# Designs tried in a protein design run: peptides against a protein of PDB entry 5OK6. Part 35

Target 1, 215 residues: chain A of PDB entry 5OK6
Amino acid sequence: ELPGLDSQWRQIENGESGRERPLRAGESWFLVEKHWYKQWEAYVQGGDQDSSTFPGCINNATLFQDEINWRLKEGLVEGEDYVLLPAAAWHYLVSWYGLEHGQPPIERKVIELPNIQKVEVYPVELLLVRHNDLGKSHTVQFSHTDSIGLVLRTARERFLVEPQEDTRLWAKNSEGSLDRLYDTHITVLDAALETGQLIIMETRKKDGTWPSAQL

## One batch from the design tools (peptide; made by RFdiffusion4, then SolubleMPNN)

Design b1_p12_3_s3 (from b1_p12_3, 9 letters changed)
Fold by OpenDDE base, seed 2:
Structure b1_p12_3_s3 (fold): chain B 215 residues (1-215), chain A 12 residues (1-12)
Amino acid sequence: as target 1 above (215 residues)
Amino acid sequence: PEEELLAHAASL
């Protein structure tokens, strides 16, 4: 059942548990399409539950580039294209108005950057390949805050690398050359890895030599 | 050869 309009406004917009609450690392936040949200604001601020301003179900269709993989369009801007809501507020809105049939919720995590907390709307999608079979790629999402060590572990898992096999990563740079990712403790952000970037996992040969050492 | 693949990866 829809609560009273003033109650809806307080639950979604209050500074303690609503849209304006402080970000906390690891929390889930959700995107809501801006026009829908503005329609909802007009509805609840109007004070008439029978108003023609009723927003209907949440519809994020304009935020998606496709309905197959449900990827976000590039270049979406907070406050212009969407608003961010904490999980509690999102779940209230979904319970009150529903979500468009077949659309997934757009869940994102708060990450801790060196000087700020941010909702990571666009995680980094890396193309993982093996040095000996570039035709078999795995596209995997990583946070900018994930370590290169996690990227390496993920690549090993996806390619079913045995624990005794030694592996290392190379990133293809913008000039088309390969940069070795020596430090596995730095983040994806610190390594300046970008979406669509090719990451090559090199496996050490049984003789103890590296394939790249012969290049 | 594996070497050509790394070189090819750099050229892609």
Scores: peptide ipSAE 0.040, ipTM 0.761, DockQ to the pose 0.212; fails the geometry check
Fold by OpenDDE base, seed 3:
Structure b1_p12_3_s3 (fold): chain B 215 residues (1-215), chain A 12 residues (1-12)
Amino acid sequence: as target 1 above (215 residues)
Amino acid sequence: PEEELLAHAASL
């Protein structure tokens, strides 16, 4: 059964536990399509449960670019295209109104950036390849807060690199040249890595030379 | 050498 309209408003908009609560790193937040949320606001503020302003099921269809991989459209803006809700508030709305059949929730994590917390709506999707076989790629998602060291470890794991093999990373830049990722302690954000960017893992030769040093 | 890795990466 739906709670009273005032109770719904208080639960979702509560400054301590609702939409306006402080962001905390590692917490899950959920995207809700803006027009649906505004319809819900109008419904609960109207004070009539039987009003024609009933929002129906949550439907985020307009936020997705496809219904196969359920990827978000590029360039979505908070407050214009969607609102962000903490997990508790999202689960309340889903329990009250339902979610469109077959549509996944849009879950995102709060990340810690220098002096700010942010819900990471668009994690970085990198294309990982080996220097000697560019035709075999692994697409892997990373947080902007993940280290280049994690990207390197992930590449090593995906390509089954033996622990004794020495490896390093190169990134293809917007000019089509390769930038070596020397510092493995900086983040994906610090390295300015972007979604769809090619990351090349170079493996050191048994003779102790690097393939790139012979080119 | 970096140029060939670069050339292959540039062609992708």
Scores: peptide ipSAE 0.037, ipTM 0.751, DockQ to the pose 0.228; fails the geometry check
Fold by OpenDDE base, seed 4:
Structure b1_p12_3_s3 (fold): chain B 215 residues (1-215), chain A 12 residues (1-12)
Amino acid sequence: as target 1 above (215 residues)
Amino acid sequence: PEEELLAHAASL
């Protein structure tokens, strides 16, 4: 059942548990399409529950690039294209209005960057490949705060690399050369890795040599 | 051949 309009407004917009609450690392936030949200704001501020301004079901269709993987369109801007709500507020809205049939929620995590907490709307999608078969890729999402070590472990797991096999990573740079990712403790952000970037996992040969040493 | 693939990956 829909709460009173004032109660809805307070629940969603309050500074303690609503849209304006402080970000906390690791928490889930959700994207809501801006037009729908503005319609909801107008509805609850209008004071008439039977108003023609009723927003209907949450519909994030315009935020998606595809309906297969439900990837977001590139270049979406907070406050222009969408609003961010904490999980509690999102779940309230979904319970009250519903979510458009077949659409997944757009859940994102709060990450801690050096000087700011941010909802990571666009995790970094890396194209993981093996040095000996560039035609077989695994696209994997990583946080900007994930370590290169995690990228390496993930690549090993995806390619079913045996524990005894030694592996290392290269990133293809914008100049078309390969940069060795030596430090596995730095983050994806620190390594300046970008979405769509090719990451090559090199496996050490049985003779103890690296394939790249012959380049 | 493996080295050529790395070189190719760099050239892509």
Scores: peptide ipSAE 0.035, ipTM 0.738, DockQ to the pose 0.187; fails the geometry check
Fold by OpenDDE base, seed 1:
Structure b1_p12_3_s3 (fold): chain B 215 residues (1-215), chain A 12 residues (1-12)
Amino acid sequence: as target 1 above (215 residues)
Amino acid sequence: PEEELLAHAASL
């Protein structure tokens, strides 16, 4: 059974534990399509459970670019296209109204940036390749807060690089040239890496020379 | 050497 309308409103909109609660790094938040959420608001504020304003199942279809990979459309704006709910509030709404059949939840993490917490709606999707086999790519998602060191470790893992092999990263820039990622302690954000960007892992030769040193 | 990696990366 659905809780009382006032109870639903308090549970979801409560500033201590609901939609307006402070963001905390590492917590999960969920996207809800704005029109559905506005319909729900109208329903619970109307005071009539039998109202024609009943929102039905949560349907995030308009937020997805495709129904195969369930990627979000680009350029979605908080408060215009979607609202963000903390995990508890999301799970309540799903329990009460359901989620459209076959749609996955749109879960995102709170990240801590300099001077602000933010729900990272769009993590950075990088194309990882080896210098000697550019035809085999691994697409991997990273947070803007992830270090270049993590990108390097992830590339090593995906390509099954042995621990004794020395490796380094290059990023293909907008000019089509390669920028070496020297500092592994800076973040993906600090390095200005973007979704779809090619990251090349160079492996040191057995003779101790780098492939990129022979030119 | 950057040029070979660059030449390969430019072909992508």
Scores: peptide ipSAE 0.034, ipTM 0.730, DockQ to the pose 0.195; fails the geometry check

Design b1_p12_3_s4 (from b1_p12_3, 9 letters changed)
Fold by OpenDDE base, seed 3:
Structure b1_p12_3_s4 (fold): chain B 215 residues (1-215), chain A 12 residues (1-12)
Amino acid sequence: as target 1 above (215 residues)
Amino acid sequence: SQAELEAHAASL
């Protein structure tokens, strides 16, 4: 049974626990398609439960670019394309109205940046490759707050690099040249890595030389 | 070389 309209409004829009609540690092937030949310607002503000303004099931279809990997469309804007809700509010709406059949929730994490917390709607998708086999890429998502060290460890794991093998990373820049990722303690954000960027893992040769130094 | 690596990367 649907709660009273005023109760719905208070639970979802309440500044303490709803849409306007402060962001907290590590928490999950969910995207709701803006038109659906506006329809819901109109419904609950109308005061008539039998109104023709009933929003129906949550449907985020317009936010997805594909229904295979359920990737978000690029360039979505908060307040224009979607609304962010904390997990509790999202789960209330899903329980009341349902979610479109087969459609996954769009869950995102709050990350802590130097000056602000934000919901990371777009994690960085990097193309990981080996220096000797650029044709075999592994696409891996990273937070902007993840370290280059994590990127390197992830690359080593994906390519089954033995612990005794020495490896380092290069990033292909916008000019097409390669930049060494020397500092593994900086973040993906600090390194200015972007989605779709090629990250090359170089493995040191048994003779102690680097392939990039000989070629 | 780095140049070969760059050239290979540029071909992608």
Scores: peptide ipSAE 0.022, ipTM 0.642, DockQ to the pose 0.206; fails the geometry check
Fold by OpenDDE base, seed 4:
Structure b1_p12_3_s4 (fold): chain B 215 residues (1-215), chain A 12 residues (1-12)
Amino acid sequence: as target 1 above (215 residues)
Amino acid sequence: SQAELEAHAASL
């Protein structure tokens, strides 16, 4: 059942639990397509529940690049293409208006960057490969705040590396050369890793030598 | 060689 229009506005746009609330690291926020949201704003501000401005169900279709993986289009801009709502506000809107059938919610996490909290709309997608099989990649999403150590652990897990095997990472740089990711304590952001970047996991040989040293 | 690995990686 739809609440009164004023109640909807207060619930969604307030500074405590709504759109204007402060970001808190680890919280989930949701993307709402901008035109739908603007239509909703017009509807609730119009004061007529029977208005032709009724927004209908939430439809984020224009934000998606595909309906298979539900990947977001590149280059979406907050305030232009979408608005961000905290989980509570999102769930209210979904309960009131519904979500387009088959569409997943676009959930994103608040991350803590050095000087700001941000909803991480675009996690970094890395292409993880093994040094001996560069043609077989695992695409894995990481936060900019994730450590290189997590990337390495994730790579080891995906490739079923045994605990006794020693591994290290290389990143293919923009020049096509490989940069060794020595420090596993720095973040993906600190390492300047980007979406689509190839990350090579090298496994130490049984003789104690590294494959890269022999190439 | 590292260069061969890099070259192969560059071809990808």
Scores: peptide ipSAE 0.023, ipTM 0.649, DockQ to the pose 0.224; fails the geometry check
Fold by OpenDDE base, seed 1:
Structure b1_p12_3_s4 (fold): chain B 215 residues (1-215), chain A 12 residues (1-12)
Amino acid sequence: as target 1 above (215 residues)
Amino acid sequence: SQAELEAHAASL
């Protein structure tokens, strides 16, 4: 059963787990399509439960570019295309109104940047390859706050590199040249890595030489 | 060489 309209509004907008709650690193937030949310606001503010303004089930269809991988459209803007809700508020709305059949929730994490917390709506999707087999890519998502060291470890894991093998990373830049990722302690953000960027893992030869030193 | 690696990366 739906709570009273005033109760819904207070819980979602002004509750301890409401939309205006402070962001905390590592927490999950969810995207709600803006038109649906505005319809819901109008409904609960109208004070008539039988109003024609009933929003129906949550439908985020317009936020997705595809219904296969459920990837978000590029360039979506908070407050224009969607609103962000903390997990508790999202789960309340889903329990009250439902979610469109077959649609996954759009869950995102709060990340900590030097001076601000934000919900990371667009994590960085990198194309990981080996230097000797550039045709076989592994697409992996990383947070902007993840270290280059994590990218390297992830690449090693995906390519089943043995612990005794030495590896290093190169990034293909916008000019088509390769930039070596020397510092593994900087973040994906600091390295200015972008979605769709090719990251090449080079493995040291048994003779102790690097393939790129001989090319 | 770095150039060969770049050339190979450019073919992708």
Scores: peptide ipSAE 0.022, ipTM 0.647, DockQ to the pose 0.237; fails the geometry check
Fold by OpenDDE base, seed 5:
Structure b1_p12_3_s4 (fold): chain B 215 residues (1-215), chain A 12 residues (1-12)
Amino acid sequence: as target 1 above (215 residues)
Amino acid sequence: SQAELEAHAASL
């Protein structure tokens, strides 16, 4: 059952539990397409439940570049293309209006950067490959706040590297050269890794030599 | 060689 229009407004827009609430690292927030949200605002502010301004079900179709992987379009801007709602507010809207059939929710996490919390709308998608088979990539999403150590562990897991095997990472830079990721404690952000960037996992040979040292 | 790795990376 739909709550009263004023109740909907208070539930979604309030500064304690709604759209204006403080960001907290690790919490889930959800994207809502801007035009739908503006129509909802107009509907609830209009005071007439029978108004032609009824927004219908949430439809985020315009935010997606495809309906297969449900990837977001590049370059979406908060306040222009979408609004961000905390999980509770999102779930209220979905319960009241529904979500377009077949569309997944666009869930994102709050991350802690050195001086700010933000919702990470665009995690970094890295192309993980092995040094001896560059043609087989695994695309994996990482937070900008994830460590290079996590990237390495993830690569090892995806390539079924045994615990006793020694591995290291290289990143292909914008100039086409390879930079070794020596420090595994720095973040993806600190390493300036970008979406679509090739990350090469090198495995140490049984003789104790590195493939790259012989190349 | 690192150069071969770089060359392979450059070809991608």
Scores: peptide ipSAE 0.023, ipTM 0.652, DockQ to the pose 0.200; fails the geometry check

Design b1_p12_4_s1 (from b1_p12_4, 8 letters changed)
Fold by OpenDDE base, seed 5:
Structure b1_p12_4_s1 (fold): chain B 215 residues (1-215), chain A 12 residues (1-12)
Amino acid sequence: as target 1 above (215 residues)
Amino acid sequence: APLVSDFERLYA
């Protein structure tokens, strides 16, 4: 059952638990397509529950590139293309209006950057490969706040590297050359890694030499 | 710095 229009507005647009509430690292927020949200806003502000301004079910179709992987379109802008809602507010809207059949929610995490908290709408998708099989990539998502150490551990796991095997990472830069990721304590952001970037995991040879020593 | 092609050549 739909609550009263004023109650809907207060539940979604309040500064304590709604859209305006402070961001907290690790919390889930959800994207809502802007036109739908504006229609909802007009509906609840109109004061007539029987109004023709009823927004219908949430439909985020225009935010997706495809309906296979449900990837977001590139270059979406908060406040222009979508609105961010905390989990509680999102779940209220879904319970009241429904979500378009077959569409997944667009869930994102709050991350803490050096000077700001933000919802990470676009995590970094890295192409992980082994030095000896560059044609077989694993696409893995990372937060900008994840360490290079996590990228390395993830690569080791994906490629089933044994604990006794020593590995290191190279990143393909914009010039097409490979930069060593020496410091595993810096973040993906600090390393300036970007979506679609090739990351090569090099495995040390049994003789103790690195394959790259032959380059 | 090595190139991606260097690795490709080494293990082609």
Scores: peptide ipSAE 0.519, ipTM 0.947, DockQ to the pose 0.889
Fold by OpenDDE base, seed 2:
Structure b1_p12_4_s1 (fold): chain B 215 residues (1-215), chain A 12 residues (1-12)
Amino acid sequence: as target 1 above (215 residues)
Amino acid sequence: APLVSDFERLYA
């Protein structure tokens, strides 16, 4: 059942789980296309439930660059292209109005940065490869707050590296050279890793030497 | 620093 218009406004904007609630690390937030949200605002503020301003189903189609992988378009801006809602508010809107058939929700996580919490709309997608087979890549998503150690562990898992095998990472920089990721305790953000960046996992030889020692 | 091409040459 669709609640009263004033109740909808209060629940989504000013409720305990409203749009203006504080961000908390690890919580899920959802993107709503800005035009739809503005239409909803006009509808609930108009006070006429039978008005022509009814927003219809949530449709985030304009936020996606493709309908295969449901990737977001690059360069979307909060407040211009989309609004962020906490999970409870999103679920209320979906319950009241529905979501476009076949369209997935755009769920993102709140991350903790040194001085601020933010919704991470664009996590980092890294291209993971082995040093001896650069043609076989695995694209894996990471948070900016994930450690290089997690990237390394993830690479080891994807490539089925045995626990006794020693591995390390190289990142291809903007100049095309390889920088070793020595410190595994720093974050993806601290290492300045970017989406589409090539990360090479080097595996130590059985003789105890590194393949890169021959470079 | 090594290049990506260095690894390619090593295992080509």
Scores: peptide ipSAE 0.516, ipTM 0.947, DockQ to the pose 0.849
Fold by OpenDDE base, seed 1:
Order: C-alpha cells, then sequence, then structure tokens
Structure b1_p12_4_s1 (fold): chain B 215 residues (1-215), chain A 12 residues (1-12)
C-alpha cells in the first residue's frame, strides 16, 4: 500500500536517505527519468491520492539508447533529463509505484574526485586488445578513479596471461599514434582515457624482448 | 611513437 503523500515527499526529498543527502564514495545511486519524477512531485504535493496526476510505474525508457544492452543515451544532464536518488529512496519508489516491465534499474556509484564526490553516470568503456591480435577486443567498463594498474590487471585476466608473463599498456591517442601508459598509479581520469579508446596490452616475449622493439 | 598499423603489419 502507498504511504501518505506527505510521508512520501518527506522520505524521498528530505529524509535521512533523501535526494539531498550528502554523497558518499562507493554508495549506489539510481537515475529516475525527469518527467516521471516531476509527475510524482505534482502528485504528492497535490494532496489527493485519487488525483489524475498519479505517476504510474517508473519508466526510464527515454534514457536508454537500446533495449538490448540497456546503455544510456549520451549527453544526458542531471536535473534536465534525470534525477539522482540514493538507493533507499529508489527502492521506496519502486516498492510504491513499480518499475516498467523489463527495464533494469540504472544504478551508478559515487566516486571521489580531488575536491568533490560525484555520481559517475558515465563510466569509461575501454577497448582492450592484445598486440598480436588487434581484431579481438574486450569492452570493459572502468571508473575514472580506477588506476591504470587496474586496467592492466583486468586486461591480463581477460587474456589469460600467466603470472610470470610481463605486460604493459599502450593507448591510442586522437592522432592515431600509441602512447605508453608508463605510470600505473595514475587514474583513468589522469590519463585522460575516454570511452571507445583502444588500449593495447603488449606481452613480453620469452627471449626478454618487447614486440614493439620491432616497430 | 608507434602506430596501431605498425602492430597490424607485424602480425597480419
Amino acid sequence: as target 1 above (215 residues)
Amino acid sequence: APLVSDFERLYA
């Protein structure tokens, strides 16, 4: 059963787990399509539970570019296209109104940037390949706050590299040349890596030479 | 700096 309208408003907007609560790194937040949320606001502020302003099920269809991989459209803007809710608030709304059949929740994580916390709506999708098989890519998502070391470890795992094999990364830049990712301690953000960028994992040969020495 | 095409040529 739906709680009282004033109770809904307080729980979602002004509660301890409300929309305006502080962001904390590692916590999950959820996207809600803006028009649905505005309809909900109008409903709960109207004071009549039988009002024609009832929002119905949460429907995030307009935020998705496809219904296969459920990828978000590019260029969505907070406050214009969607609202961010903490996990508790999201789960309340889903419990009260439901989620459109077949749609997954749009869950995102709070990340710690140098001066602020932010919900990372668009993590970075990198194309991982081996130096000797550039035609077989693995698309993997990373946070902007993930280290280059994590990218390297992930590539090693995906390509089943043995622990004793030495590996290093190259990134294809906007000019089409390859830049070595020497410092594995910097972040994806610091390295200015972008979605769709090609990352080449080079494996050292058994003779101790690097394949790129022949380039 | 090497190009992607350089690796492609080595392992084509």
Scores: peptide ipSAE 0.518, ipTM 0.947, DockQ to the pose 0.871
Fold by OpenDDE base, seed 3:
Structure b1_p12_4_s1 (fold): chain B 215 residues (1-215), chain A 12 residues (1-12)
Amino acid sequence: as target 1 above (215 residues)
Amino acid sequence: APLVSDFERLYA
């Protein structure tokens, strides 16, 4: 059964535990399509649960680029295209109204940035390749807060690099040249890596030389 | 700085 309208409003919009509560690193938040959310607001504020303003099931279809990979459209804006809800609030709404059949929830994590917490709606998708076979890529998602060291370890794992083999990374920049990622302790954000960016893992030769020394 | 094409040329 649906809770009373005032109870729904208080549960979802409660500043301490609802939509406006402080972000905490590592927590899950969920995207809700803005028009649906506004319809819900109008419904619960209207005071009549039998009103024609009933929002129906949550439908985030307009936020998705495709129904195969369920990727978000690019350039979505919080407050314009979607609302962010903490996990508890999301689960309440889903339990009350349902979610469109076959549609996955849009779950995102709170990350810690230097001065703020933020829900990372768009993690960085990097194209990982080996220096000697640029045509075989692995697409891997990273947080902006992940280190370059993690990117390197992930690349090594995906390409089955032996522990004794020495590797390093290059990033293709906007000019089409390659920047060496020297510092493995900086973050993906610090390195200004972007979705779709090519990352080349170079493996040191057995003679101790780097392949790039021949360029 | 090297280009992507430099690696492609080396290992094509």
Scores: peptide ipSAE 0.520, ipTM 0.947, DockQ to the pose 0.839

Design b1_p12_4_s2 (from b1_p12_4, 6 letters changed)
Fold by OpenDDE base, seed 2:
Structure b1_p12_4_s2 (fold): chain B 215 residues (1-215), chain A 12 residues (1-12)
Amino acid sequence: as target 1 above (215 residues)
Amino acid sequence: MPLVSQFEELYA
């Protein structure tokens, strides 16, 4: 059952878990298509539950570039294309109005950057490959705040590298050359890695030499 | 030659 219109407004906008609440690292927030949200605002602010301004079910279709993997369109802007809601507020709206059938929620995480928290709408998708099989890639998503060490560990796991095998990473740069990712303690952001970037995992030879040494 | 191309030549 739908709560009273004023109650809805207070719960979503000004409540303890409202839209304007402070971001907390690790929390889930959800994207709501801007036009739907504005329609909802108009509905609840209008004070007439029987009005023609009823927003209907949440429909984020315009935010997606595909309905197979449900990837977001590039270049979406908060406040223009979508509104961010904390999990509690999102779930209230879904419970009250529903979500378009078959459409997944757009859940994103709050990340901690040096001087700011933000909802990471666009995590980095890296193409992980082995040095000796560049044609076989694994696309893996990482936070900008994830360490290069995590990228390396993830690559090792995906390629079933044994613990005794030594590995290191290269990133393909814009010039087509490779940059060594020496420091595994820096973040994906610090390393300036970007979505679609090729990351090559090099495995040390049994003789103790690196394949790249022969290049 | 870019290092990527060198890897490709060796292991493609």
Scores: peptide ipSAE 0.105, ipTM 0.771, DockQ to the pose 0.751
Fold by OpenDDE base, seed 3:
Structure b1_p12_4_s2 (fold): chain B 215 residues (1-215), chain A 12 residues (1-12)
Amino acid sequence: as target 1 above (215 residues)
Amino acid sequence: MPLVSQFEELYA
């Protein structure tokens, strides 16, 4: 059953535990399509539970680029295209109004950046390849806060690299050249890696030389 | 030429 309109408003919008509460690293937040949310606001602020302003079930269809992979459209903007809600608030709304059949929730994590907490709506998807087989890629998602070291370890795992084999990473830059990722302690953000970017894992030769040394 | 192209020439 739906709670009273004032109760709904307080539960979702209160500054302590609702939409406006401080972000905390590691928490899950959820995207809600902006028009639906505005309709809900109008409904609960209207004071008439039987109003024609009833929002219906949550429908995030316009936020998805497709219904196969359920990836978000690029370039969505908070406050314009969607609203972010903490997990508790999201689950309340879903329990009250439902979610469009077949749609997955759009769950995102709060990450810790140097000066701010942020809901990471768009994690970075990298194309991982080996230096000797550029046509065979593994697409892997990373947080902007993940280290280059994690990217390297992930690449090694995906390509079944033995522990004794030495590897390093190159990133294809916007000019089509390669920038070596020397510092494995910096983050994906610090390295300015972007979604769709090619990351080449180079494996050291048995003779101790690097393949790139011959280029 | 860019390193990417060079790798492609050697290993593609």
Scores: peptide ipSAE 0.107, ipTM 0.771, DockQ to the pose 0.730
Fold by OpenDDE base, seed 5:
Structure b1_p12_4_s2 (fold): chain B 215 residues (1-215), chain A 12 residues (1-12)
Amino acid sequence: as target 1 above (215 residues)
Amino acid sequence: MPLVSQFEELYA
């Protein structure tokens, strides 16, 4: 059941717990398609619960590029294509109006960058491969704030690398060559890794040499 | 020759 329109406004758009609340690292926020949200605003600002401006269920269809993996379209802009709501506000709207049948919520995390908190709408999807089998990739999502060390550990896990095996990472650059990721303490952001980028895990040979040394 | 291509030639 819908609460009063004034109550809805206060729950969703207040500066303490609603849309305007401060970002906190690790918290979940949700995307809402902008036109729907504007319709909702018009509805609650109109002051008539029986108004024809009733927004209906939340429909984020225009934000998705596919309905298989529910990937977001590239280049979406906050305030133009979508608004961001904290979890509590999102769940209120869903409870009041529903979500379009079959659509998943678009949940994203707040990350802490050097000088700002940001909802990471576009995490980085990397293609992880082994040096000796470039055709078999594992697509893995990482935060820009994740370390290269985490990428390496993740690659080792995905490829079932034994603990005693030594590995290192290369990133394919735009020229088709490889840049070695020497420092495992820097972040994905620092390394300027991008979605769709090929990351090659090289495994050290038993004789102590690296395969790349022969190239 | 890019290193990626070298890996491909050696191991593909």
Scores: peptide ipSAE 0.104, ipTM 0.767, DockQ to the pose 0.779
Fold by OpenDDE base, seed 1:
Structure b1_p12_4_s2 (fold): chain B 215 residues (1-215), chain A 12 residues (1-12)
Amino acid sequence: as target 1 above (215 residues)
Amino acid sequence: MPLVSQFEELYA
């Protein structure tokens, strides 16, 4: 069922559709644990399908910090901890070797930054709250390239804000104070928002005043 | 007093 070793190498590593292909915004890429990938390389380059270098099932266990939410460990580095493969290559490897039982694939998206395409391995997780209930948070994941406007719309949706209600965002900064997110057209990256950061959605009162005006 | 703490005091 496994294709020839040379065929495997060409499918995964070729410059047209393999690991070295150009990144395209919106495409899905997948993380493969580095040790497994190196073992696979050794196997297919060895030229012997019966070699003891057979890599076995893909196992990304060392990349995860937990097996409940399947969150990645912090500080993983491409080329050191993992290799990125395009969707087609990933699916080939999974079909040939299998994926460790119970592990989800680690799928990430290519994003467009000002001067480069990049696979966004660590999107931003923001803690969304409303001004009058700071203890009830919604953790929501955003791309660095998402607009503040999208963050606001997402917050409105999560808190079931009616269309006629006016809302605005505050970000808690490292000093413990609040910065107004005035420009909704800038990105999460431009606003320098970070994972775990508290974002407060303020809803305008029926009398037309803002709750923060009383502070 | 930072604005965050004021929100917390009033609404939390």
Scores: peptide ipSAE 0.106, ipTM 0.770, DockQ to the pose 0.734

